# Designs tried in a protein design run: peptides against a protein of PDB entry 1LOE. Part 101

Target 1, 181 residues: chain A of PDB entry 1LOE
Amino acid sequence: TETTSFSITKFGPDQQNLIFQGDGYTTKERLTLTKAVRNTVGRALYSSPIHIWDSKTGNVANFVTSFTFVIDAPNSYNVADGFTFFIAPVDTKPQTGGGYLGVFNSKDYDKTSQTVAVEFDTFYNTAWDPSNGDRHIGIDVNSIKSINTKSWKLQNGKEANVVIAFNAATNVLTVSLTYPN
Target 2, 181 residues: chain A of PDB entry 1LOE as posed
Amino acid sequence: TETTSFSITKFGPDQQNLIFQGDGYTTKERLTLTKAVRNTVGRALYSSPIHIWDSKTGNVANFVTSFTFVIDAPNSYNVADGFTFFIAPVDTKPQTGGGYLGVFNSKDYDKTSQTVAVEFDTFYNTAWDPSNGDRHIGIDVNSIKSINTKSWALQNGKEANVVIAFNAATNVLTVSLTYPN

## One batch from the design tools (peptide; made by RFdiffusion4, then SolubleMPNN)

Design b2_p25_3_s2 (from b2_p25_3, 15 letters changed)
Fold by OpenDDE base, seed 3:
Structure b2_p25_3_s2 (fold): chain B 181 residues (1-181), chain A 25 residues (1-25)
Amino acid sequence: as target 1 above (181 residues)
Amino acid sequence: MDAANATARIDILSMSFSSELDLSE
């Protein structure tokens, strides 16, 4: 069995187990993906490749991730775009298209992307987002157009706790989000 | 809403991850 685990309780100024892309950086013990400015994409990758799928056996890894985030928008009625937790090939590059959350570049399914993401989407993009216009959590497989979504009420400036778990045996991804305070 | 003017600061405060891959057939 191959295992990978890490825990970061405070993001240091020299967080060596992360690769920063775009405008992502650490400050004040936080990982800042974006500042409240336009035209910004920030990402952070775990620095070591994770063996998530084995071509010999066809087995897929079980995984669990937990994190705490804050979205702090100057205008709570106009918040863009949100962010994702994602798993992608090691050569993944930031994507700059608006609304694609720095990960995808099309609403069309692209199996060559080999990217799965859980999006925390704060901005309604009429071309691919759920028609009700709600901010939402989405599961994205090789496309910014989610295969499943659930409405989510953003609490601006508040800490949210997230747990994402994948069970390979059942092929089920679960997402939990809570505002403890 | 205007995507061009919509912004947000997004911070991650903490994170943990664990994975387990069974390599047996």
Scores: peptide ipSAE 0.706, ipTM 0.943, DockQ to the pose 0.884
Fold by OpenDDE base, seed 2:
Structure b2_p25_3_s2 (fold): chain B 181 residues (1-181), chain A 25 residues (1-25)
Amino acid sequence: as target 1 above (181 residues)
Amino acid sequence: MDAANATARIDILSMSFSSELDLSE
């Protein structure tokens, strides 16, 4: 069995186990993906490759991740775009298209992207987001167009706790989000 | 809603991750 684990309780100024991409950086013990400015993409990758799928056996890893985030928008009524937790090939690069959350570049399903993401999407993009216009959590497989979504009420400036778990045997990914305060 | 005025600061405060891959056939 191959295992990988890490825990970051405070993001340091020289976080050795992260690779920063785009505008992502650490400050005040936080990982800042974006500042409240336009046309910004920030990402952070775990620095070591994780064996998620074994080509020899066909087995897929079970995984669980938890994190706490804050979205702090200057205008609570107009918040863009949100962010993702994602797993992608090691050569993954930031994507700059608006609404693609720095990870995808199309609403078309592309199996070659080999990218799965859980999006926390605060901005309604008519072309692919749920028609109800709600801010939402989405599960994205090889496309920004989520295979499943659930409405999510953003609490601006508040800490949200997230748990994402994947069970390979059932092929089920679960997401929970709570505002403890 | 005007996308040009839609922004947000997004911070991750903490994170943990664990994975387990069975290599048996």
Scores: peptide ipSAE 0.702, ipTM 0.940, DockQ to the pose 0.908
Fold by OpenDDE base, seed 1:
Structure b2_p25_3_s2 (fold): chain B 181 residues (1-181), chain A 25 residues (1-25)
Amino acid sequence: as target 1 above (181 residues)
Amino acid sequence: MDAANATARIDILSMSFSSELDLSE
């Protein structure tokens, strides 16, 4: 069995196991993906490759990730765009910003993307988001158009705890989000 | 509303990850 694990309880100014892309950076022990400014894309990658799929056996890894995030918008009624946890090829670079969250380029399924993401989407994009207009958690496979979504009530400026688990045997991805306070 | 007028600061405070890949045929 091949395993990979890491834990970051606070993000340092010289975080050796992360690769920062675009506007992503660390400050005050946090990883900041974006400031409250327009037209930015910030990403951070785990610096070591993770063996997720084995071409010989076809086996896919089980994985669990947990993280705590804060979205702090100047206007709680106008919050864009959200962020993702994603898995992509090792040479991945920032993609289209805005509603594409810096990880996709199209709502059309594109297998060459080889990208899976869990989005925490705060902005309604009429072209692909659920028609109810709710902020939502989405599971994205090779497309910004989620294969499944669930409404989520953003608590502006509050810490949210997330757990994402993938069971390869059942092919089920589970996402849990809670506000402890 | 328009995304042009919408912004947010997004911070990650902590993170853990683990994966296990079975290589048996």
Scores: peptide ipSAE 0.705, ipTM 0.942, DockQ to the pose 0.877
Fold by OpenDDE base, seed 4:
Structure b2_p25_3_s2 (fold): chain B 181 residues (1-181), chain A 25 residues (1-25)
Amino acid sequence: as target 1 above (181 residues)
Amino acid sequence: MDAANATARIDILSMSFSSELDLSE
């Protein structure tokens, strides 16, 4: 069995186990994916490759990740596009911004992207988002068009706790989000 | 409404990750 784990309780000014892309950076012990400015994409990658799929056996890793995030928008009713937790190839680079959240380029399924993401989507994109227009959590597999979504009420400026778990045996990915305060 | 005209600060405060890959056939 191959295992990988890391824990970051505070993001330091020189967080060496992260690779920062685009406008992503650390400040005040936080990882800031984007400042409150327009037209930005920020990403951070764990610096070590993770063996998530084994070509010899075909096995996929079980994984669990947890994180706490804050979205703080000057306008509570218009909070840009959102963000993702994602798994992508080691040479991944920022992709299309805006509604594509910097991780995808199309709503069409593209297996060559080899990217899975959990999106925390704060903007309704007519072309691919759920028609109810709700802010939502989505599971994205090789496409910005989620294979499943659930409505989510953003609490602007509040800390949200997320747990994402994948069970390879059942092929089920679970996502939970709570606002503890 | 267009997200291109909106802004938000997005911060991650903490994160953990663990994975386990069975290498048996």
Scores: peptide ipSAE 0.707, ipTM 0.942, DockQ to the pose 0.830

Design b2_p25_3_s3 (from b2_p25_3, 11 letters changed)
Fold by OpenDDE base, seed 5:
Structure b2_p25_3_s3 (fold): chain B 181 residues (1-181), chain A 25 residues (1-25)
Amino acid sequence: as target 1 above (181 residues)
Amino acid sequence: MDPNNSYAEVSILSMSFSSVLDLTP
């Protein structure tokens, strides 16, 4: 069995186990992905490769991740664009910003992307988002167009707790989000 | 919209991750 694990309770100014991309950085013990300004794409990668799929056996790893996030928008009625938790190839680099969340480049399925993401999407993009226009959680496989979504009510400026788990045997990804306060 | 046109600050306060891969055929 091969295992990988890490835990970060406070993000320090010299966080050795993260690779920062674009506008991502740490401040005040938090990882900041974006600021309330235009033209920003921030990402952070765990610095060590994670063995998710074994080519010899075909086995896929089980994984679980938990995190706490805050989205703080000066205007609660105009909140762009959200963020993702994602898994991508080791050499992954920032992709298209805006509604593509810096992780994808198309709404069309692109197997060469080799990227899976859970999006916390706060902005309605007519071309690919659910037609009801709700802010939502989505599961994205090689495309910004989610294979499944669920409406989510953003609490601006409040801490949200997330748990994402993948069961390889059942091929089921679960996502939970709660506002503890 | 594109993440480059953000209207909000997104911050992560804490995070944990674990994975387990069975290497037996």
Scores: peptide ipSAE 0.702, ipTM 0.939, DockQ to the pose 0.635; fails the geometry check
Fold by OpenDDE base, seed 4:
Structure b2_p25_3_s3 (fold): chain B 181 residues (1-181), chain A 25 residues (1-25)
Amino acid sequence: as target 1 above (181 residues)
Amino acid sequence: MDPNNSYAEVSILSMSFSSVLDLTP
């Protein structure tokens, strides 16, 4: 087997195992993806390639990731746009911002994107988001239009714990989110 | 897309990742 693992308990000023893109940076031991200002797109990539799919066998890796995030919005009602955990080709660059969360460019399925994302979407985009307008967790495969979503109650300024797991045998991705406090 | 006054700071406090790829045909 081929394995990859990393753990970051605090994001330092010189986090060498991350590649920062756009407005992403570290401060106060956190990875900050966006600021509470217009037109910010920040990303951070793990610096080492991860073998997720093997072309010879066709096998896909099992993976588990966990992280804690905070969304701090001056306006707790109107919050844009959210963020994603994503897996993309090693040469990936920031994509369209705003509702595309910096990882996609279309609601149409684009296999050439080779991008899978779990979105934590705080803003309702009428063109592709669930019609109920709820903030939601979504699973995005080569499109910003999620293949599945679940409503999620944002707790502004609170720490949320996330676990994302993929089982290659069943082809099932699971996501959990909790607010411990 | 971002409307006026709808901006937020998104921060990640900690993260872990683990993957296992079976190379058996």
Scores: peptide ipSAE 0.700, ipTM 0.937, DockQ to the pose 0.769
Fold by OpenDDE base, seed 2:
Structure b2_p25_3_s3 (fold): chain B 181 residues (1-181), chain A 25 residues (1-25)
Amino acid sequence: as target 1 above (181 residues)
Amino acid sequence: MDPNNSYAEVSILSMSFSSVLDLTP
């Protein structure tokens, strides 16, 4: 087997196992992806490539990731745009299109993007988001238009615990989100 | 689209990741 693992309990000022893109940076022991200002796109990549798919066998890796996030919006009634956990090719670059969460650039399925994301989407984009307008968790495969979504009630300024697990045998990705406090 | 006056700070406090790839046919 080939394995990859890392754990970051606090994000340091010189977090060597991350590649920061755009406005992403560490401060106060946190990874800050966006600030409460206009036109901010921040990303962080794990610095080592992860072997997710083996071309010889066709096997796909099982993976589990967990993280704690906070979305802190000055105006809790209008919060844009959210963020994603994503897996993408090593040469992935930030995407600046509004509503695409820095990862995608189209609602059209594009298998060549080879990008999978779990979105935590706080803003309703009419063109692709669920019509109920709810803030939601979405599973995005090669498109910002989620293949599946579930409503999620944002607790502004509160810590949310997330677990994302992928079972390659069943091809099922599970997401859990809890607000422990 | 990016709406006006709808900004937020997004922070990650901690993270772990593990993957296991079976290399057997």
Scores: peptide ipSAE 0.697, ipTM 0.935, DockQ to the pose 0.748
Fold by OpenDDE base, seed 3:
Structure b2_p25_3_s3 (fold): chain B 181 residues (1-181), chain A 25 residues (1-25)
Amino acid sequence: as target 1 above (181 residues)
Amino acid sequence: MDPNNSYAEVSILSMSFSSVLDLTP
């Protein structure tokens, strides 16, 4: 088997196992993807490629990731746009299209993007988001238009614990989010 | 909205990841 694992309990000023893109950076032992200002899009990539699919066997990796995040919005009525956990080709670049969470660039399915994301979406985009307008968790496969969503109530400024697991045998991705405090 | 026009600070406090790929046919 091929395995990849890492654990970061505090994000340091010289976090060498991350590649920072856009406005992403570390401060106060946190990874900050965006600040509450305009014109910010930040990403961080694990610095080593992960062998997630083997072309010879067709096998896909099982994986699990957990993380704790905070969305802190000075204006709770204007919380844009959220963020994603994503897996993409090694040459992935930040995307700047409105509402695409820095990862996608179209609501049309594009298999060539080879990008999977779990979105934590705090802003309703009428063109592709669930019609109920709820903030939501979504599973995005090669499109910003989620293949599945579930409503999520943002607790502004509170720590959320997330677990994302993929079972290759069943082809099922599970997502859990809790606010423990 | 545009990801370049964030209205919130998004921070990750901790993270772990593990993957296992079976290479047997």
Scores: peptide ipSAE 0.696, ipTM 0.934, DockQ to the pose 0.640

Design b2_p25_3_s4 (from b2_p25_3, 13 letters changed)
Fold by OpenDDE base, seed 3:
Structure b2_p25_3_s4 (fold): chain B 181 residues (1-181), chain A 25 residues (1-25)
Amino acid sequence: as target 1 above (181 residues)
Amino acid sequence: MDPSNAYAEVRITSISGSSELDLTP
């Protein structure tokens, strides 16, 4: 069995187990993906590749991730764009298209991207987001257009706790989000 | 499309993760 485990409770200035991409950086012991300015994309990758799928056996890994995030917007009524937790090939690069959350580049399904993301989407893009216009959590498979979504009430500036788990036996990805305070 | 002045700061304050892959047939 191949296993990986890590925990980061304080993000240091030289966080060696993360690869920072774009505008992502650490400050005040936090990982900052973006600042409240336009044309920024920040990402952080776990520095060691994780074996998710084994071609010889066909087996897929179980995984679980827990994290705490804050979205801090100057205007609570207009917040763009959100962020994602994602799994992608090791050579993944930041994507700069507006509304694509730094991960995707099309609303069309593209199996060659080999990317799965959980989006925490705060901005309504009419071309692909749920028609009700709600801020939402979405599961994205090879496209910014989610295969499933659930409405989510953003609490601006507040910490949210997230748990993402994948059960390989059932092929079910679960997401939970709570505001403990 | 550009949302103009709608951009926000996104911070991650903690993260943990684990994975397990069974390599037996």
Scores: peptide ipSAE 0.654, ipTM 0.911, DockQ to the pose 0.753
Fold by OpenDDE base, seed 4:
Structure b2_p25_3_s4 (fold): chain B 181 residues (1-181), chain A 25 residues (1-25)
Amino acid sequence: as target 1 above (181 residues)
Amino acid sequence: MDPSNAYAEVRITSISGSSELDLTP
């Protein structure tokens, strides 16, 4: 069995185990993906490749990740697009910004993307988002159009706890989000 | 696609993770 684990509780100015892309950077011991300005795309990649799928056996890894995030918007009713936790090929580069969250380029399924993401989506894109217009968590497979979504009430400026787990045996990805404070 | 003209700072304050891959055929 191949195993990987990591933990970052404080993001330093020279965080060796992350690759920063676009506007992503560290400040005040936090990973900042975007600033509150127009048209920003920031990403951070774990610097070591993680063996998620084995071509020899076809087996897929079980994984769990936990993180805390804050979305801090000057206007609670105009909160940009959100962000994702994603898994993509090791040579991945930032993709289309805005509603595509810097990880996808289409609402159509594109197997060549080889990208899975959990989106924390704060903007209603009429072309692909749930018609109720709610901010939501979505599971995205090779498309910005989520295969499943759940409404989520953003607490602007507050810290949220997220747990994402994948069970390879059942092929089920679970996501939980709470505001502990 | 719909344009977004909104602004927000997104911060990750901590992250951890683990993976386990069975290599048995």
Scores: peptide ipSAE 0.627, ipTM 0.898, DockQ to the pose 0.676
Fold by OpenDDE base, seed 1:
Structure b2_p25_3_s4 (fold): chain B 181 residues (1-181), chain A 25 residues (1-25)
Amino acid sequence: as target 1 above (181 residues)
Amino acid sequence: MDPSNAYAEVRITSISGSSELDLTP
């Protein structure tokens, strides 16, 4: 069995196991993907490739990721755009910003992107988001248009705990989000 | 529309991860 694991409780200024892209950076021991300004895309990649699919056997890896995040907006009623946790090819580069969250370029299914993302989407994009307009968690496969979504109530400026787990045997991705405080 | 007053700071304060791939046919 091939395994990979990592843990980061403090994000240092020279975090060697992360690759920073775009406007992503570390400060005060935290990873900042974006500041409250327009036209930015920040990403961070785990620096070691993860063998997630084996072409010979067709087997797919089980994986679990846990993280804590804060979305801090000046106006709780108008918050753009959110962020994603994603898995993409090793040579992945920042994609379209705004509602595409720096990870996708289209609402049309594009298998060539080879990207799976869990979005924490705070802004309603009428072209692809759930019609109820709720902030939501979404599972995105090769498209910004989620294959499944669940409403989520953002607590502006508060720390949230997330667990994302994929079971290869069942082909089920689970996401949990809680606000401990 | 352009949410000019909506942009927010996104911070990740901790993260961990693990993966396991069975290579047996």
Scores: peptide ipSAE 0.664, ipTM 0.916, DockQ to the pose 0.802
Fold by OpenDDE base, seed 2:
Order: structure tokens, then sequence, then C-alpha cells
Structure b2_p25_3_s4 (fold): chain B 181 residues (1-181), chain A 25 residues (1-25)
């Protein structure tokens, strides 16, 4: 069995186990993906590749991740775009298209991208987001167009707790989001 | 496309994770 585990409770200025991409950086012990300015894309990758699928056996890893995030928008009524937790090939690069959350570049399903993301989407993009216009959590498989979504009420400036778990045996990805205070 | 007044700061304050891959056929 191959295992990986990590825990970061304080993000340091020289965080050795993260690869920062785009505008992603650490400050005040936090990982900042974007600032409240135009045209920012920030990402952070776990620096060690994770063996998530074994070609010899066909087995897929079970994984669990938990994190806390804050979306801090000057305008509570209009918040763009959100962010993702994602798994992608090691050569993954930031994507700059608006609404694609730095991870995808199309609403078309592209199996070659080999990218799975959980999106926390605060902005309605007519072309692919749920028609109800709600801010939402989405599960994205090889496309920014989620295979499943659930409405989520953003609490601007508040810390949210997220747990994402994948069970390989059942092929079920579970997402939980709570605001503890 | 993002409206000019909609941009937000996104911060991750903590993260942990684990994975386990069974290599048994």
Amino acid sequence: as target 1 above (181 residues)
Amino acid sequence: MDPSNAYAEVRITSISGSSELDLTP
C-alpha cells in the first residue's frame, strides 16, 4: 500500500511541500490564492506527486482532505469567481480564462485533462453553471461544467470548513462544507 | 467574465490530507 499524508496549519513564507503557481502566495500564515483585484490566478500544488491510480492493478486511491477557507469580497452581492480543490497531472498549469477557476479551460468534457475538481463557485456563468444562479459547490470532472452541484450560501469573510473524501470502492466523492461560527 | 467590482480574496487557512492506494491486484 502506498500512502501519503500532510498537514499544514500555518502556511509559511517558504512552504517546502507546496508549489506555488501564478499569484498564489503565503502571507500571515495563510495561503492566498487571489486578491480582490482583476486578473489574478493563484494555485498551490502539493509538491510530491501522489499515486492516485495504479496502471498495473487499475486501483484508485482512497483519499480524504480537509481544509478551511475564507472568501473575502469587498462587495458581498457580487463575488467572482470562487476557487477549487483539484487533482490534476503533475504538469498541470494555471488556466486564466474567466470563470474557469484557474483549473479548466472549457465546458466541453475532455478526458485527456485528467482533472477532477471540487469547485466553490460564487459567480454565475450562464454557459455552464446551474440555471438557478445559486452559488454552489460542484464536482468537476474534466470540465468546468459540474457533473453535480449543490447550492451553497456564502458567508463573506467567514471561515468555512470543508471535507472532501473519495471512496475508490464505491467511486463516490463526498463533499461537506460548514461554517462553524 | 468577471465584473470589475466582483473580485474577491481567497485564503486557505489550513489543509490536511491523506491517501491510500492498495497495490493488490
Scores: peptide ipSAE 0.643, ipTM 0.904, DockQ to the pose 0.778

Design b2_p25_4_s2
Fold by OpenDDE base, seed 3:
Structure b2_p25_4_s2 (fold): chain B 181 residues (1-181), chain A 25 residues (1-25)
Amino acid sequence: as target 1 above (181 residues)
Amino acid sequence: DGYKRIGFSATSNNSRIDVVSVSFS
């Protein structure tokens, strides 16, 4: 597999290595996916495709990604809908429906979507989210209905540091989120 | 085949959602 490595610590107005979709854009050196307005979907893709699977050998690539994100809502008790890191086909397009986080379009498993996401879900959708109603981190494979979830306490307006690692040998995806003191 | 794109996505009705920094390897 091909090795890809990149780092962006300041997002510029001419960030050419990103593909902006929906309402996503850069401002004040940040990647702004959504503004605090109704019915907004914003995405950004790294422009270079990642070679994650070698069809000749069957090998799957390992990866580690680290990022910092902020959710800033006017009211901590009413926050919709969420944020996600995702891996999708190169021609992926933003999806509608807030609860689908711009990535999926059904709670039914659809292998043809070929999409994996780590969701940071701030809004409870009774049709597919964990019944306890907690905000949560979820691992989504070809469906908005997570295969695994963990409760997560949002700190509104604070920077969350995330590390996501995939071990191809074990097929294990590890997610960590911390709010630095 | 075998190629994907990675990215970030967010939806909102009331929240500003930013990515501050990212690294990938």
Scores: peptide ipSAE 0.813, ipTM 0.974, DockQ to the pose 0.942
Fold by OpenDDE base, seed 4:
Structure b2_p25_4_s2 (fold): chain B 181 residues (1-181), chain A 25 residues (1-25)
Amino acid sequence: as target 1 above (181 residues)
Amino acid sequence: DGYKRIGFSATSNNSRIDVVSVSFS
């Protein structure tokens, strides 16, 4: 099967291998998804489609992605709404904003979404988020209601290093997040 | 057909959210 790999260490003003959606843009060599204003939705897609599974053999691809992101909020108590890495249909467009993170439209499982996301959720939505109210990492499959979550302590304004790996043989997705000292 | 796009998404009412770097393989 074909493989895809890429690396972007600096985001240029004309980053041609990205598709920008909503408020997403590049500045100061970073990909800025949201501005510090009310009701923003920003997305960016890698322009080349990824071959996730082979329709002839049924084989699903392994992958590893690593990235660094920053959430910079006015204060540590009022932080909304969150950040995601996601995999979606090639013609995907921004979905519902706010607590749906621009990726989903429902807390109910919707197979037509065909979307998987790893969320880094900073805002507690009582209708679907873990009842402890913690900021959390979640794995979302066709729904904003995560199939699994883990508490995450946001360090406001700091770079978080993330690694997401999928093992097709075991059908296991792993996520790690660290804040380097 | 087995093809998807990967990407990042963020929503906010008050926060700036940036991606600094990314690698995929």
Scores: peptide ipSAE 0.810, ipTM 0.974, DockQ to the pose 0.953
Fold by OpenDDE base, seed 1:
Structure b2_p25_4_s2 (fold): chain B 181 residues (1-181), chain A 25 residues (1-25)
Amino acid sequence: as target 1 above (181 residues)
Amino acid sequence: DGYKRIGFSATSNNSRIDVVSVSFS
């Protein structure tokens, strides 16, 4: 597979290596996906496609991504809907909003989606989310219904540091989230 | 095919959601 590497520590007003979708834009050196208004969907894609799978050999690429995100809600009790890192077809466009996080359209497995996401879900959707109602990190494969989840405690307005690593040899995706003190 | 794009997505009814920094390798 091909190698892709990039780093963005400050998002500029003309960030040429990003494709902005929906309400996504840059301001004050941040990538703002949503504003604090109703029914918003914001996305941003890295402009260069990534060769994740080699059709000739069947080999899948390893990768590591790290990022920092902030969710700033009016209060810690009412927070909707969530944030996600995702991998999708090169021509991907915003999908269903709300609990589908702009990435999926169904809780049923749909292989045609060809989309994998790591969700940071702040809103409980009874139809597919873990029954305990906790805010959670989820791994989503072709469905908004996660194949695995872990409870996480949102710190409203604080920077969360995330590391996502994929090991192709073991087929294991690892996710970590920390709030530095 | 074997090519994908990576990115971030967020939805909201009341929250500002920002990405502060990102790296990928």
Scores: peptide ipSAE 0.817, ipTM 0.975, DockQ to the pose 0.940
Fold by OpenDDE base, seed 2:
Structure b2_p25_4_s2 (fold): chain B 181 residues (1-181), chain A 25 residues (1-25)
Amino acid sequence: as target 1 above (181 residues)
Amino acid sequence: DGYKRIGFSATSNNSRIDVVSVSFS
């Protein structure tokens, strides 16, 4: 299986290895997906496709991604809608906004979406989110309705460090999030 | 065909959402 590695520690104004979608852009060395405005969707894709599955061997690639993100809301009470890391078809385009996080279009499982996301969901959507109403990390497979969730306490305006690892042999996706002091 | 793109997506009604750094391997 082919391997792909990249690291971006500062996002430049002309970041050649990103495909910007929706309102996504770079400024002040950050990738800004959304501004503090209503009804915004922003995405950015790594420009090079990733060889996730080897059609000749049937093997699925392992991967590890590490990133730092910030959600900066005007107040800690009203925060919408969320942030995702996702893996989607090469020609993926922004999907439904709001609670669908620009990645999905339905709470129903739709294998044709061929999309996996790790969501960092700040807004409770009663139709699909965990009933406890907590902000949460979710693993989404072909649906905005997560197959697994874990409560997450947002620290507004703080950098969250995330590590996502996929082990193909075990088919286990591991997600960790920390707020360093 | 086994190829995908990876990326970030965010939606908002009131929040600025930034990615500060990323690595993938």
Scores: peptide ipSAE 0.811, ipTM 0.974, DockQ to the pose 0.952

